# Designs tried in a protein design run: peptides against a protein of PDB entry 5Z08. Part 9

Target 1, 168 residues: chain A of PDB entry 5Z08
Amino acid sequence: RQKDEWAKKTSSLMKQLDWFIGEHLGAMLAAEELGGPVVGELMEIDPDDLSAGFNAHGKLKKATSQPDLDRRQRRIDDIWGPQDEQGQAHKRKRGADEALAASAEMRDLIEQLMNKLVEAGGDNSATYVEIPRESAAARFLVRSKVAMFHPNDARRLRLVDFGRDLDD
Target 2, 222 residues: chain B of PDB entry 5Z08
Amino acid sequence: GLPRLIDAIEEASKIPAKRRQTPIKPTIEKLTTHLYTHGASPDSLLRLADLLTLRNHLDQASLAAITRNLYPSSTVSDEVVLRFIGALGHGQLKPTLALQALFLRWLVMVYHLLENPGVLGQVYGVLFDLLDTAAIRPQLCHLLALVTRRKHVRPFRIQAILTLSRQTGGDPNLTGLLRVFKNYYPEIIVGDATKGRASAFKHPDPQWRQHLDEIQQRRSEA

## One batch from the design tools (peptide; made by RFdiffusion4, then SolubleMPNN)

Design b1_p8_6_s3 (from b1_p8_6, 4 letters changed)
Fold by OpenDDE base, seed 2:
Structure b1_p8_6_s3 (fold): chain B 168 residues (1-168), chain C 222 residues (1-222), chain A 8 residues (1-8)
Amino acid sequence: as target 1 above (168 residues)
Amino acid sequence: as target 2 above (222 residues)
Amino acid sequence: SLFDLLHA
């Protein structure tokens, strides 16, 4: 009973994750791979940019002096803004293809990471997946604290075992 | 009805504003009026969440207007929640940070209507890692204050908030979140970071809450 | 795949 409920919950979560990867995360990872803004990257928020607080109404005070925030907002506006039809169709198709590729890469990476975690039987040294490159997918998992690089080898990635914290 | 309005907006969202034969604004106004009067069913919420979170040709004002009128007539599914969570952060395909802040505010205001509040706890790490994003931090801290449980209060997260609090000069929202953490672990030495002004995480919009309650009551009587 | 198993 509890195992079946856990399996159902896990299945539901994995379906939600798969959906999230396919519908949202893949596109974001693709944007990162294409040199777009990094998904969940701590943009080096210049401490000075953090000090340019939101007004009491949650509106960004236009700090007059920082052209780069305006450029980033313009890039976001340019990305979400009306693009010309032909350029939009090609960018949409390319973006869709890249999003699909990134989704596939993320799914594969998660699958490998989960499989290694299960196979390792609690040996953390055996939980590492060898990654061919530091992909946006790999970086995202690390930033999200879902995965960790091997301290001495950035080609080795493992899931963070959150389950061990329940037995302590 | 609401489904037909959503259909029209979905179709219009595929077309750049300059190429639309008909202005979408009147349809958006009809939608927002309907939402204000009747709320959105779970199915309608999902469709609207997709319209709000997926890249389309809707203008930011329309998206914001829909979000501000996104009253659930019933519960909010995990799927709807995850749509909004998935829309958070930096990215070319992500909604604007201003819209993301509205989504987070909405999640705060409808938190009591979530079918499974635990879903937010499952994505806690994703939410937490966005705390550096100043534009969404106030609403994000409020949401995290609602979502945080003992299992989420980890040494690395405590240190991360402390570090970020120092870097931000003691953001009241971070101070508020640190106080929530301290409620779970009173022994946490937060130093001077908690001596400052903290956000009380009050309801963002009492009028919106009242109107939501009226919509919810009408469903219970039907 | 694990994902295929979850969709089966």
Scores: peptide ipSAE 0.022, ipTM 0.238, DockQ to the pose 0.068
Fold by OpenDDE base, seed 1:
Structure b1_p8_6_s3 (fold): chain B 168 residues (1-168), chain C 222 residues (1-222), chain A 8 residues (1-8)
Amino acid sequence: as target 1 above (168 residues)
Amino acid sequence: as target 2 above (222 residues)
Amino acid sequence: SLFDLLHA
């Protein structure tokens, strides 16, 4: 009975988190990756706004399609590049694609972090995920005090285990 | 005169302190007194920049004393600026980070006397890439705050400052530089990093500025 | 994926 209630609560929380990532956080993370606002400063970035990218004034410039992680950094130049009129429709699609890509990256990162925490069986040294880059997703988790970097290696990230501190 | 003092110091700088026939300290004191009273001409300033930036046998106290009294009597050439910029960073042939911080402070204080302020904009990337060096970061941020133009505010640099600000726990100098970036691009969202304490980048030495102005005024009357 | 397991 208690295990089933815990499983249901966990499932419900994960669904809420997944929704939050998809509906809100993904767009904000995409904006941060594209040289826009840090998540928590601009709470409402319309994915349509992300597609426009940010001008040198951080205002929306209109951006293009494929959500490749390496492309996000390259897309900063596209977001900050001059606004030609014809680029607008391609840019809306790109912003949506960037938000989707950021959402996927955040989901994947959370999943890896959770899996490592479970696999480690309580060994904190084994809970680190190797991250290819300091992403907006990784930074968000650290700012939120949900994750922490390894003290000597910024490529290693782990969840903060709040559960253990309650039993000690 | 100043050229003869520089000649003597240049010759002494080639010889290790233990092998010098005469103590250099009295000559350094005469030089710094002369610089304080009259400033350095463009030619003398270039020679002094070489003494300060090139590896030689002068002690750190002497180099620091010369730098603290390095009043230009006129303008500062691009060549002089580039000597100091070229002396920045890590390396066995580079001056100490403490001396580099004094050079950056000097560039801040003489910025208005540069023959071509645009020269610093051309080397903006070199300066920016040194922001991770904690020992020079305060003066470097101040110089960058003066030099930054719209063309320099790029997304990768915004992100680099944000990342470094997080890693440093919100260094006030980085927050100050980021506010300068935001002045060019108000829509740059800087998160909680800008809510923190920021450096105002005030003039580092008002007395030095006043004395510089007096030296500069005497030249305009001559 | 953990997300897939939670959606299953």
Scores: peptide ipSAE 0.024, ipTM 0.278, DockQ to the pose 0.012
Fold by OpenDDE base, seed 5:
Structure b1_p8_6_s3 (fold): chain B 168 residues (1-168), chain C 222 residues (1-222), chain A 8 residues (1-8)
Amino acid sequence: as target 1 above (168 residues)
Amino acid sequence: as target 2 above (222 residues)
Amino acid sequence: SLFDLLHA
């Protein structure tokens, strides 16, 4: 009974998460990747600071990189571009494609993080996923305190084990 | 070279046109030609920013011509940016609103060359408070669309844009800026103010951009 | 995928 309820709750949560990623989060993450607003309320983090990525300690690097004006301009053009039907269609398609890509990246990252957590069998050192790049998805998970970087390697990301903190 | 041309123009700028021994126009033309061909170094940009922003005896056509040819050969310093920002607004010592619009347009076009783009974020309030100035609003909204970060999107500014949008009958530039704000906070209830035509904030001059890129490339190869 | 497994 309890296992079945847990399985049902987990399935429901995963469905809700998948829906949230697909319907909302993916588009917001895509916008962030395009130099848009940063996803999530809490961080007084200048998007410019986010563009610099996280240091090896998961802290935001100071944005030393000049924001790609072209990317921002394209985003503005992609948001407001010529109101011609063709421009809107191409824009909608590109925006949809980027949202889909961001959604896929987030899903894949979450899946890898969960799989590593399960495989590690309680060894926190084995729970790290190697990330190829600092994505909006990775940043979002860290900002949300759902994931954390390895203290010495910003290419390694793990889920925060909330279960341990409840049992301690 | 460019420094000598600037020297000559600086000296001429101190003297009313009617009292100049020689017409300045040929020197302005040489300057603008040089700027078009080679761009301006950071040091030259600062000097030119002072010429453009400080009250002097240069005619508006000359100032506009310099601004239209103000291609950076490298980066744009915070000091240069702050000269242009300090020149904005109303006042007897300020440049004309037409020239201010050209400065804002220039800042949009060179935004990617700023040594520290964050400097514009630090003066965000100054820029935002000028939105009521219709003559500069289009370029100002475009610049703000580039500069705006989450920290700038505050309830009082949202309300200010909404109020100004109503007062202006839904200025497309304000609608565009409000949509930028809404991207940071999707929950912003903008009502009908986001309904209608918004400015796309397209690059103001694609040819100018292309020419800037050519000037910038020559420096990387040298 | 884990998502597919959890939806099955």
Scores: peptide ipSAE 0.024, ipTM 0.238, DockQ to the pose 0.013
Fold by OpenDDE base, seed 4:
Structure b1_p8_6_s3 (fold): chain B 168 residues (1-168), chain C 222 residues (1-222), chain A 8 residues (1-8)
Amino acid sequence: as target 1 above (168 residues)
Amino acid sequence: as target 2 above (222 residues)
Amino acid sequence: SLFDLLHA
């Protein structure tokens, strides 16, 4: 009975999360990726995040994928480009596409994080997902205290396991 | 070929104009014609970047002519970018501010061809600290508008732009850059600084863009 | 996907 109730509650929460990602969070994350507002509290823009261009060894982080730059340039063009009707239609479509992409990225990231947590069988070292980039999705999860970066590698992200504190 | 033209110009650049046995202008014209027709390979771009950014005996008109015809046939390496960034600012060993403005304009026009556009984000501070230099500010703001990411939009930089905007009487380029910042943080209280006319940061030279696209297309067909 | 599995 309790396991079934837990499974139902978990399923319900996942459905709600999926809905929230698709309907709201994806657009906000897309806005953040495009340089819009931070989802939730203003991340203290740590001056050290300026160095986020460098890995822990001072090597240039490989630029975020060409797509992200294209996304930014597109937003600039959207802001300052000709405001013709065709431009507005393209803007709306592009905004929708970016929101869908951000939603997909968040879903995929959560899925990977959950899968790694399950696969690790309690080994915290094995719960890390390697993220290709510090996305708005990743930052959101960390800021929300749902996930944490590896202390020595910001490319490694894991879920915060709240369940262990209940068994103690 | 292009390498031989660069060799000749490199050698000539070591010698004061008055001591050259032959005028360099015909060789520069051949170079610029070649660049216009074929563009520059990554290796040639690096060599040309050194010619443009390092102190030598080439005249400003020649340097400007090379810069105006500096069409990449392929990608632009981090090293090439860093040569141009290193050439920015004040100093006796640095290129003229007029030439620096052309370099910044070039970086704007070739931004989509950078092998690693993130390299500009890494030198963001260097670029940002030059905003007080009026002669390069228009092109610098345009480049920063392209390069700016959330991580760069720091409180001290917001305040710096606001202060500089007030000091300049609301430079449209600074207003444009501040609007870019506000896109990352809509809650930024920009006050009256954003109410003014802002630069739209349109492509600096549509004809140059078209010609670049033609050069880039020929490479994809070869 | 895990989401697909949770919806299934």
Scores: peptide ipSAE 0.024, ipTM 0.245, DockQ to the pose 0.017

Design b1_p8_6_s4 (from b1_p8_6, 4 letters changed)
Fold by OpenDDE base, seed 5:
Structure b1_p8_6_s4 (fold): chain B 168 residues (1-168), chain C 222 residues (1-222), chain A 8 residues (1-8)
Amino acid sequence: as target 1 above (168 residues)
Amino acid sequence: as target 2 above (222 residues)
Amino acid sequence: SLFDLLHK
């Protein structure tokens, strides 16, 4: 009975997490990755906003080319700004694709982190996942204090074991 | 005029809100309206910088409203800049981190109006040492991206950004700053820290910029 | 997927 209730609660939480990743977090992570706001600074990012690209402050780039940008700011915008003036439709598609990619990356990362935690059987050294890159997903988990990097290797990420700290 | 509004707010700022005879909000609204319409002269900017940076009894909403409307009608002096820089960090007498973020954002937006942009380069170390303060990091990185010159790109600072990037899970603003560093020294080995997405450091508020330009143009025509 | 496993 208690195991079944726990399984149901876990399943419900996973569904909610999956929903949250797909509906909200993926777009926000994609925004962060596109040079938008860091996740948590904006409560709601419309996927359409992703397509417009973000200004360096994480606000939607409205296309107003004002000419007298400080050369330095312009250079930063040239380096990090949306390169392609391609049409709103292509930007929307790209934004959606980026949100999907970010969602997939977050799901995969969480899955790997949880699997490693289970497989480690209490060995904290075995709980690390090797990450190919420092993604917005990885950063979000670290900022949220859900995950932590290995002290000596930023390519290794693990879940914070909250269960141990509650039982002590 | 603006000086009289500042006088009234300065006097009110010395008194706790509960002990004020009159609400300050109407005076703040008049001030912000005036600032929005005409901007602030260098003298008024200095006085407002003191009101914003020194501990007083003004509420955070009023301070934020003043900061959001702090349009220079002319140039920004070194003294004004240094008031805002001096207000940064975790000191008990310092403004809130939220207000500090607004100050940094303001400095970014008025950077082109500084009488001496080099003043920020002189305090580069002070700014750089605050990168660990998450609440101000986005605006701080943007300001540093504007201020950074070759002389500031030192091995210890590169390593500090790399370390902080790892600790923060690769904050895009730090990645952005590191890319600015790499523009001065392409040979900088940044490893995987630069493979992440980075902030573009775009203008924080295009509407604010446009309005600033309108205020500045009116000055040139007078 | 772990998500699929948790839904079974």
Scores: peptide ipSAE 0.024, ipTM 0.332, DockQ to the pose 0.018
Fold by OpenDDE base, seed 1:
Parts: sequence; structure tokens; C-alpha cells
Structure b1_p8_6_s4 (fold): chain B 168 residues (1-168), chain C 222 residues (1-222), chain A 8 residues (1-8)
Amino acid sequence: as target 1 above (168 residues)
Amino acid sequence: as target 2 above (222 residues)
Amino acid sequence: SLFDLLHK
């Protein structure tokens, strides 16, 4: 009974996490990878907003018609904005594709981290995942205190084991 | 030889200072003298990097003395670099911020000896996210100035430096890093943050550089 | 995948 309830709760939490990654976090991570704001500065990024590009301040280019944007800000927006005048539809598609890619990367990373934790059987040295690059996903997990880098290798990442700290 | 000195220090590092049968200071002095005279091989560098970055019972003065004499006799491997990078930041298991600043300074001084300078570019974000740590910021900005490439210059990083520059009252090291960013994108508007004094990121220790060059030259003649 | 296992 208790194991079944725990399994159900775990399944429910993982479904919620998967939903959160797909609906919200993926777009935010994509924005960071594209040179936008760090996750936590912009909590809601529409995939359509990713297509608008970012200014030098990492802020979304507001499609707002306000004519008085300083000529300097326009230049920055032109530099960091999508270079190709490809139609609004292509821009939206690209933004959606980047969000999907970021979501997939986050899911894969979480899966690897959890698998290594389970496989390690309590050996902390075996819980590390090797990451090919420091991604927005990896940085997010570290900033969130969910993961940590190996003290001697910044390409090795593991989950923070919260369970052990409770038994001490 | 150097390996035997490292062995002795490794064994001593496992024991609290109060429980050691012999003082470690004479062995540290022999090690630092050897390093100053001959440098460290790649294998010795890795062992010393572990001694410097892993939590042990060595005192801070000894760790600092080893770091100040950490002359490579050859190249510096990715593994050695990653040991030092992994030791950066806040945490109970991490070296002191003062020692981390020495590690960053060392990486700056040996940057030209890295087997793969690209390894630092792969961990660029880890380094960049530490810019808020005031104690290591000067050396960190210098290292980032060497490592930064066009791919690293992103709007969010520009904004992060601008924000931090405002919060710090225009830290010259941040202004220097912004100038490096502007070299890749001259059109970046940094506002008033670039009008201030900027660090030139000069070599931290010209004497250390000269001595390193002498050690490196002896290897080429052997 | 762990995600696939959790969706079962």
C-alpha cells in the first residue's frame, strides 16, 4: 500500500514536471540559449516571443508600435533580432522548434541524472552524468539547487541527494 | 624527486595538523623549492591539483605557497584545468575564495600552455555565473577576457554584466570585460558603464612569467 | 525512458 502510494505520487510529480518542461521551461531555456534572459528573470516566455529576438539587455523585443524607441535601441534590436526577414510564420516556427529542442534537452538531462542516481545504489561517485557542454538546462538545474557539478570536473553533473541530508 | 615529495604531502594531508608526528612545513618548503627550480610534469600537476582542490588537512598558507610555485614544466591538461574550475564558487567542500582567486590567477598565467584552450570555452557559463562573487571577480574577469569568443557574447550576458556593473558602482574589471565583448560586437551599447575606468588585464606577475619561460626553455633543450 | 515508465 505505501509503496503503491509512493509510486503514484512519484508518477504524478513526473507528469507535472514533464508538463512544466513542455509548457513553460522549454521556452525559457530556449530564450537563454538564444541569448535572452536567464531563467527566473522572465517567468513567462511565449514561443512567439522567441521569434521576436532579444535586445542587448536580454529583453524581448516588444512588437509594440511605440515610435520613440531610441535609434540606439533599434540598432541593438536589429543586431540581435532575427537577421533573416523570413516571414512571421518562419520566425514563429523557429521559436517553436527552439523551445521543443530545449524541452527535449532538459528531459534527456533529467532522465540521465535520475538513471545514474538509481544505478549508483547509494555510491555518490557513480551518480555523475557527463555533459558535453554547459547548457541552459544544466545551468538551470544548478541554479535551482537540484543538481551540482563535480568538485573537480565541471563537465560532470549529479542530482543533489536531499534524502541523505534528512537522515543526518 | 618530486613524486616522493608529493607522496609525503598527500599522506600528511589525510591527518589533522595536531596529530601529525612531524611538521609538514619543511616538506612543503622542499616541494615549493623543487617546483620553483624544475617545474611540475603533467602527472605531478594533476596530483598537485587534487591536493589544492580537494578538501584535506593542509593549511591555507601551504596551499597558497604550492599554488604560487605551480610552474608547469610542460603543457597543462584539460583534466588539470577542470580540477581548478570545479573548485570555484561557494560551498563547504570548496577551497577558500582567496585560494580560488589564486587558482584563477594561475590559469591566466598558464593559459598559453593549455593543451586545449577550448576547454575553458566549454565551461564559459560556469565561469560567467561566478562574476557576482566579489573576491574572485578581478581574476575571473581577466580569465574571461582571454577565453571569450564571439559565441559567448550573448544579450543576456551583456545585460548581466551591465546590471552587475551598476550594482558594483562600475567595477573596472567588469568594464574591461564589456570592452572585450564590444570588440566582437562594436555596436553593443554599454551606456555609461564603458565611460568608467577599465582594467587593461595586464599579466598578473611579470617575474613569474619570466621564470616560467626559463623552466619551459630548459625542457626544449632536453 | 524513465519518463515513459512514469507515463505507464
Scores: peptide ipSAE 0.024, ipTM 0.262, DockQ to the pose 0.027
Fold by OpenDDE base, seed 2:
Parts: structure tokens; C-alpha cells; sequence
Structure b1_p8_6_s4 (fold): chain B 168 residues (1-168), chain C 222 residues (1-222), chain A 8 residues (1-8)
């Protein structure tokens, strides 16, 4: 009974997570990968500051008239802009493809992290997933305190085990 | 009925305001009037949550009006809650911070109607990490004050709220949340951060509460 | 996938 209720709750949560990834998070992660706003890092991004894009240090570029800002804003607008005219359709398709790719990457990463957590049987050292790159997905999970990097190896990521803190 | 009004608004939401054949405002007014009179069923709440949280061509005033009249006639599902939580934070796809503040306020006002209040506890970290967003902080602190349990009060979160309190010059909402933390761990040295004025986290809208209670009572009699 | 298992 309790296992079945847990399984149902877990299934429900995973469906909700999958939905959230597909409908919201994937797109935001894609924007981050494309050099848009960092999901959850940009505390006070004024919508006007979002339009200015981010510098190489992740700081809001001041709206300097530089043509490269227009490309990034166009890319964000291309990903997220209103679905009007034919040229926007191609941009939308590319944005949708990037959002789908980011969603897939996030789903895969979560799946790997969860699988490793289950397989580890409580051994924290065995819960690490090797990540090929520091993706927006990986960074998001770390920023949200859902995952953490290995202290000595930024290529190793694990879920934060919230359950252990209940047994202590 | 309400489903037909939602259908019309969903269709209109796909079209830029300048390209709509008919003004949507009259339909929004009919919707908000219906919501005020009868509330929203769980199914209608989900559809409305999608309209409110997903990027569409609805104007901010219409979205705000729907949110202000979003009276549940029954319970609020986890799915509805998670739609609103997913809409929080910064991003071009996310609703405006003003609308997010209304969502958080709504969650506070309907907290007692949640099918599973524990769902908010599961996303506690997501909510907590948004405390740095000044525009939503008042409502967010209020929601966190309701949601916080002993398991959420961790050393790193205590330190985070203390740091943020210092950085904000002692935001009363953060002070209020810190007092909630201290209720679970009285030994927390909050220093001067708790000596200041704290929010009491009173109900945001007593009239809205009263009207919600009237809608909820009608359902129990039917 | 875990997600596929949850959707079955």
C-alpha cells in the first residue's frame, strides 16, 4: 500500500516535472545555452535588462548599441517572439528545436542522476554522474540546490539527497 | 458556461491583440464575472492556470483580472499549484513579476484549499531561491511562512536569509520569515535581524477571503 | 527511460 502510494506520487511528480521541463524549463534552458538569461541566476533582470543580453561573465550587458546585442536579442526573440510571418516561422522552428533539445538534455540528466542515486544504495560516492559539459541543465540543477558538483571535479554531478537529512 | 468562455479566451490568446477580429475584453469581463459568482472548478482552474502561466497574447490587465477573480469552487490540485510555481522567476517566457506576485498572493489566499499542501514543501528550494527577487519577495515570504516546516530550516537557508536581510537593510518580510525559522529552532542566532519590524503575514485580502468562503459554502450545499 | 516508464 505505502509503496503503491509512493509510486503513484512519484509518477505524478515525474509527470509534472516532465510537463514543466517540456513547457517551461526547456525553453529557458535553451535561452541560457544560446547566451540568453541564466535561469534563476539573474535575480533582478529587469525585462529591459534582459533585452540588453549578457556579457561573457554572465552579467547584464548594459544596453550599449553594439550590433551583437541585437543578434542575441533577435535570437531570444526568434526563440520566443510572436509566431507571426514566415521568417518568424523558421526562427520559431529553430527556437522550438533548441527548446526540445534542452528539454531532452534536462530529462536525460535528471534520469541519469536519479538512476545513479537509486543504484548507489546510499553510497554518496557512487551517486555521481559524469557530465560531458557544464550545460544549462546542470547549472540549473545546481543553482536550484537539487544537484551538486563533486568538490574536486566539476564533471561529476549528483542529486542532493534530502532523505538522509531526515534520518539524522 | 465557464468552459465556453475559456475556449474563446484560449483561441483569442493565440492571436495578437491587433489581429483579433473581436475585442477580448468583453469575454474577459464575462469570465471574471462568472468566476466571481460561481468560482472555478478544478478543470477550469487548470485551464486558467495555463492561460495565466503560458506565454500568450493576452494583455497584462486581462491576466491580472483573471488572477484576482480566480476563486476555486472546490480544491486546488497539485498540477494547478505547480503551474503557478513554474511560472515564477526571471525569463522571457515567464509572466511579469507583477503577475507572479499575484500568483503568489493567490497561492497564499487559497493555501487552505490545496489538495496536498505538501506539494509546496517539495518545491521549497525553488521558492526559497527566489527570495532575492524583490518584486515578489513580500508574497513569497508569506507563502514560505505558511509552507516552512522543520525539515526546511537548514543552516545554509538560515545563513542565506540572514545575508539577504543584511543586504536588503532588514526587509520586514525576511524578518518575518526568519522569525518563522526561529520558531522551529529557537537557538538560531538571528542577531539584530529579528529586532526590526517583521511582517505579521496577515491575510492579503479579507474581502476576497470572505467571498471565497461564500463560494465554497455554496458547493457544500449543492 | 525513467520518463517513459512513468508515462506507461
Amino acid sequence: as target 1 above (168 residues)
Amino acid sequence: as target 2 above (222 residues)
Amino acid sequence: SLFDLLHK
Scores: peptide ipSAE 0.024, ipTM 0.248, DockQ to the pose 0.075
Fold by OpenDDE base, seed 4:
Structure b1_p8_6_s4 (fold): chain B 168 residues (1-168), chain C 222 residues (1-222), chain A 8 residues (1-8)
Amino acid sequence: as target 1 above (168 residues)
Amino acid sequence: as target 2 above (222 residues)
Amino acid sequence: SLFDLLHK
């Protein structure tokens, strides 16, 4: 019974998280990656304002460092480039893509973090995920106190284990 | 291969041009052709970074030609980045400001290939403190626009850019950088400093980007 | 993905 309730609650939370990532957090993370406001200090960025910057080529190319920088450069071009009608349409498409990409990155990061936590079997040293970069996603999780960096290596991120302190 | 060309140039770089037995220009041309065709491996890239950043007897035209053809075939290591960052600023042992501008432009163009983009964030202060150097400011602002994160947007840096913007009569590159800062802190009162023309920080060389992409694709197919 | 597994 308790395990089933826990599983249901976990599933519900994951669905809510997935929704939140897709609907809100992805755009905010994308904005942060672009040099926008940090997630949580974002005033209501109208998704429409973000929509002006994102191009829809949804090929999840492997998180090679290349896509993000091309995105950032594109974002700079989108922020300060000529606002012609074609530019606006390309901007809208790019903003959506960045939000989708940020959403995908956050989902992937959370998945990796959760998988490592489960696989570690209580060994805190094994719970670290190697992050290729300090992403907006990673920073958000740390600011939210959901994750923490390795004290000696900011490339290593783990989930904060809240469960241990409650059973003692 | 590329290592042998680098060896020859390294040896030639130790000798003043007037004392060389053979002209270096043909070897530089072979190097730049090779770089254009195949790019530089991480190891070769480090060696080339040393040739570009350390004082030697290579002429400025040769150094500029190497820099313009410095296509990474793979990633760019922290060590390579730090060589270029260490070469920035004023000093008798440092490269010319014109060459430094090319290095900054290169860093902008290869930023997506950095093994650790965070390395530039770690040296953010060094980069930021060079904003008063007019000769490199355009490329420096572009790089900072890429590198800037919330942690870097500190009150003293905001004020420094505002002050420098006023002193420069509203340099468009500084205005662009202030807009990046304002994105992190919308409440930043930039006054008239952001009302002016801002640089869009467009990619410096679309043809170079396209060629880099071709080199990077060949590696993925091998 | 873990998310895909949780949506099943």
Scores: peptide ipSAE 0.022, ipTM 0.239, DockQ to the pose 0.022

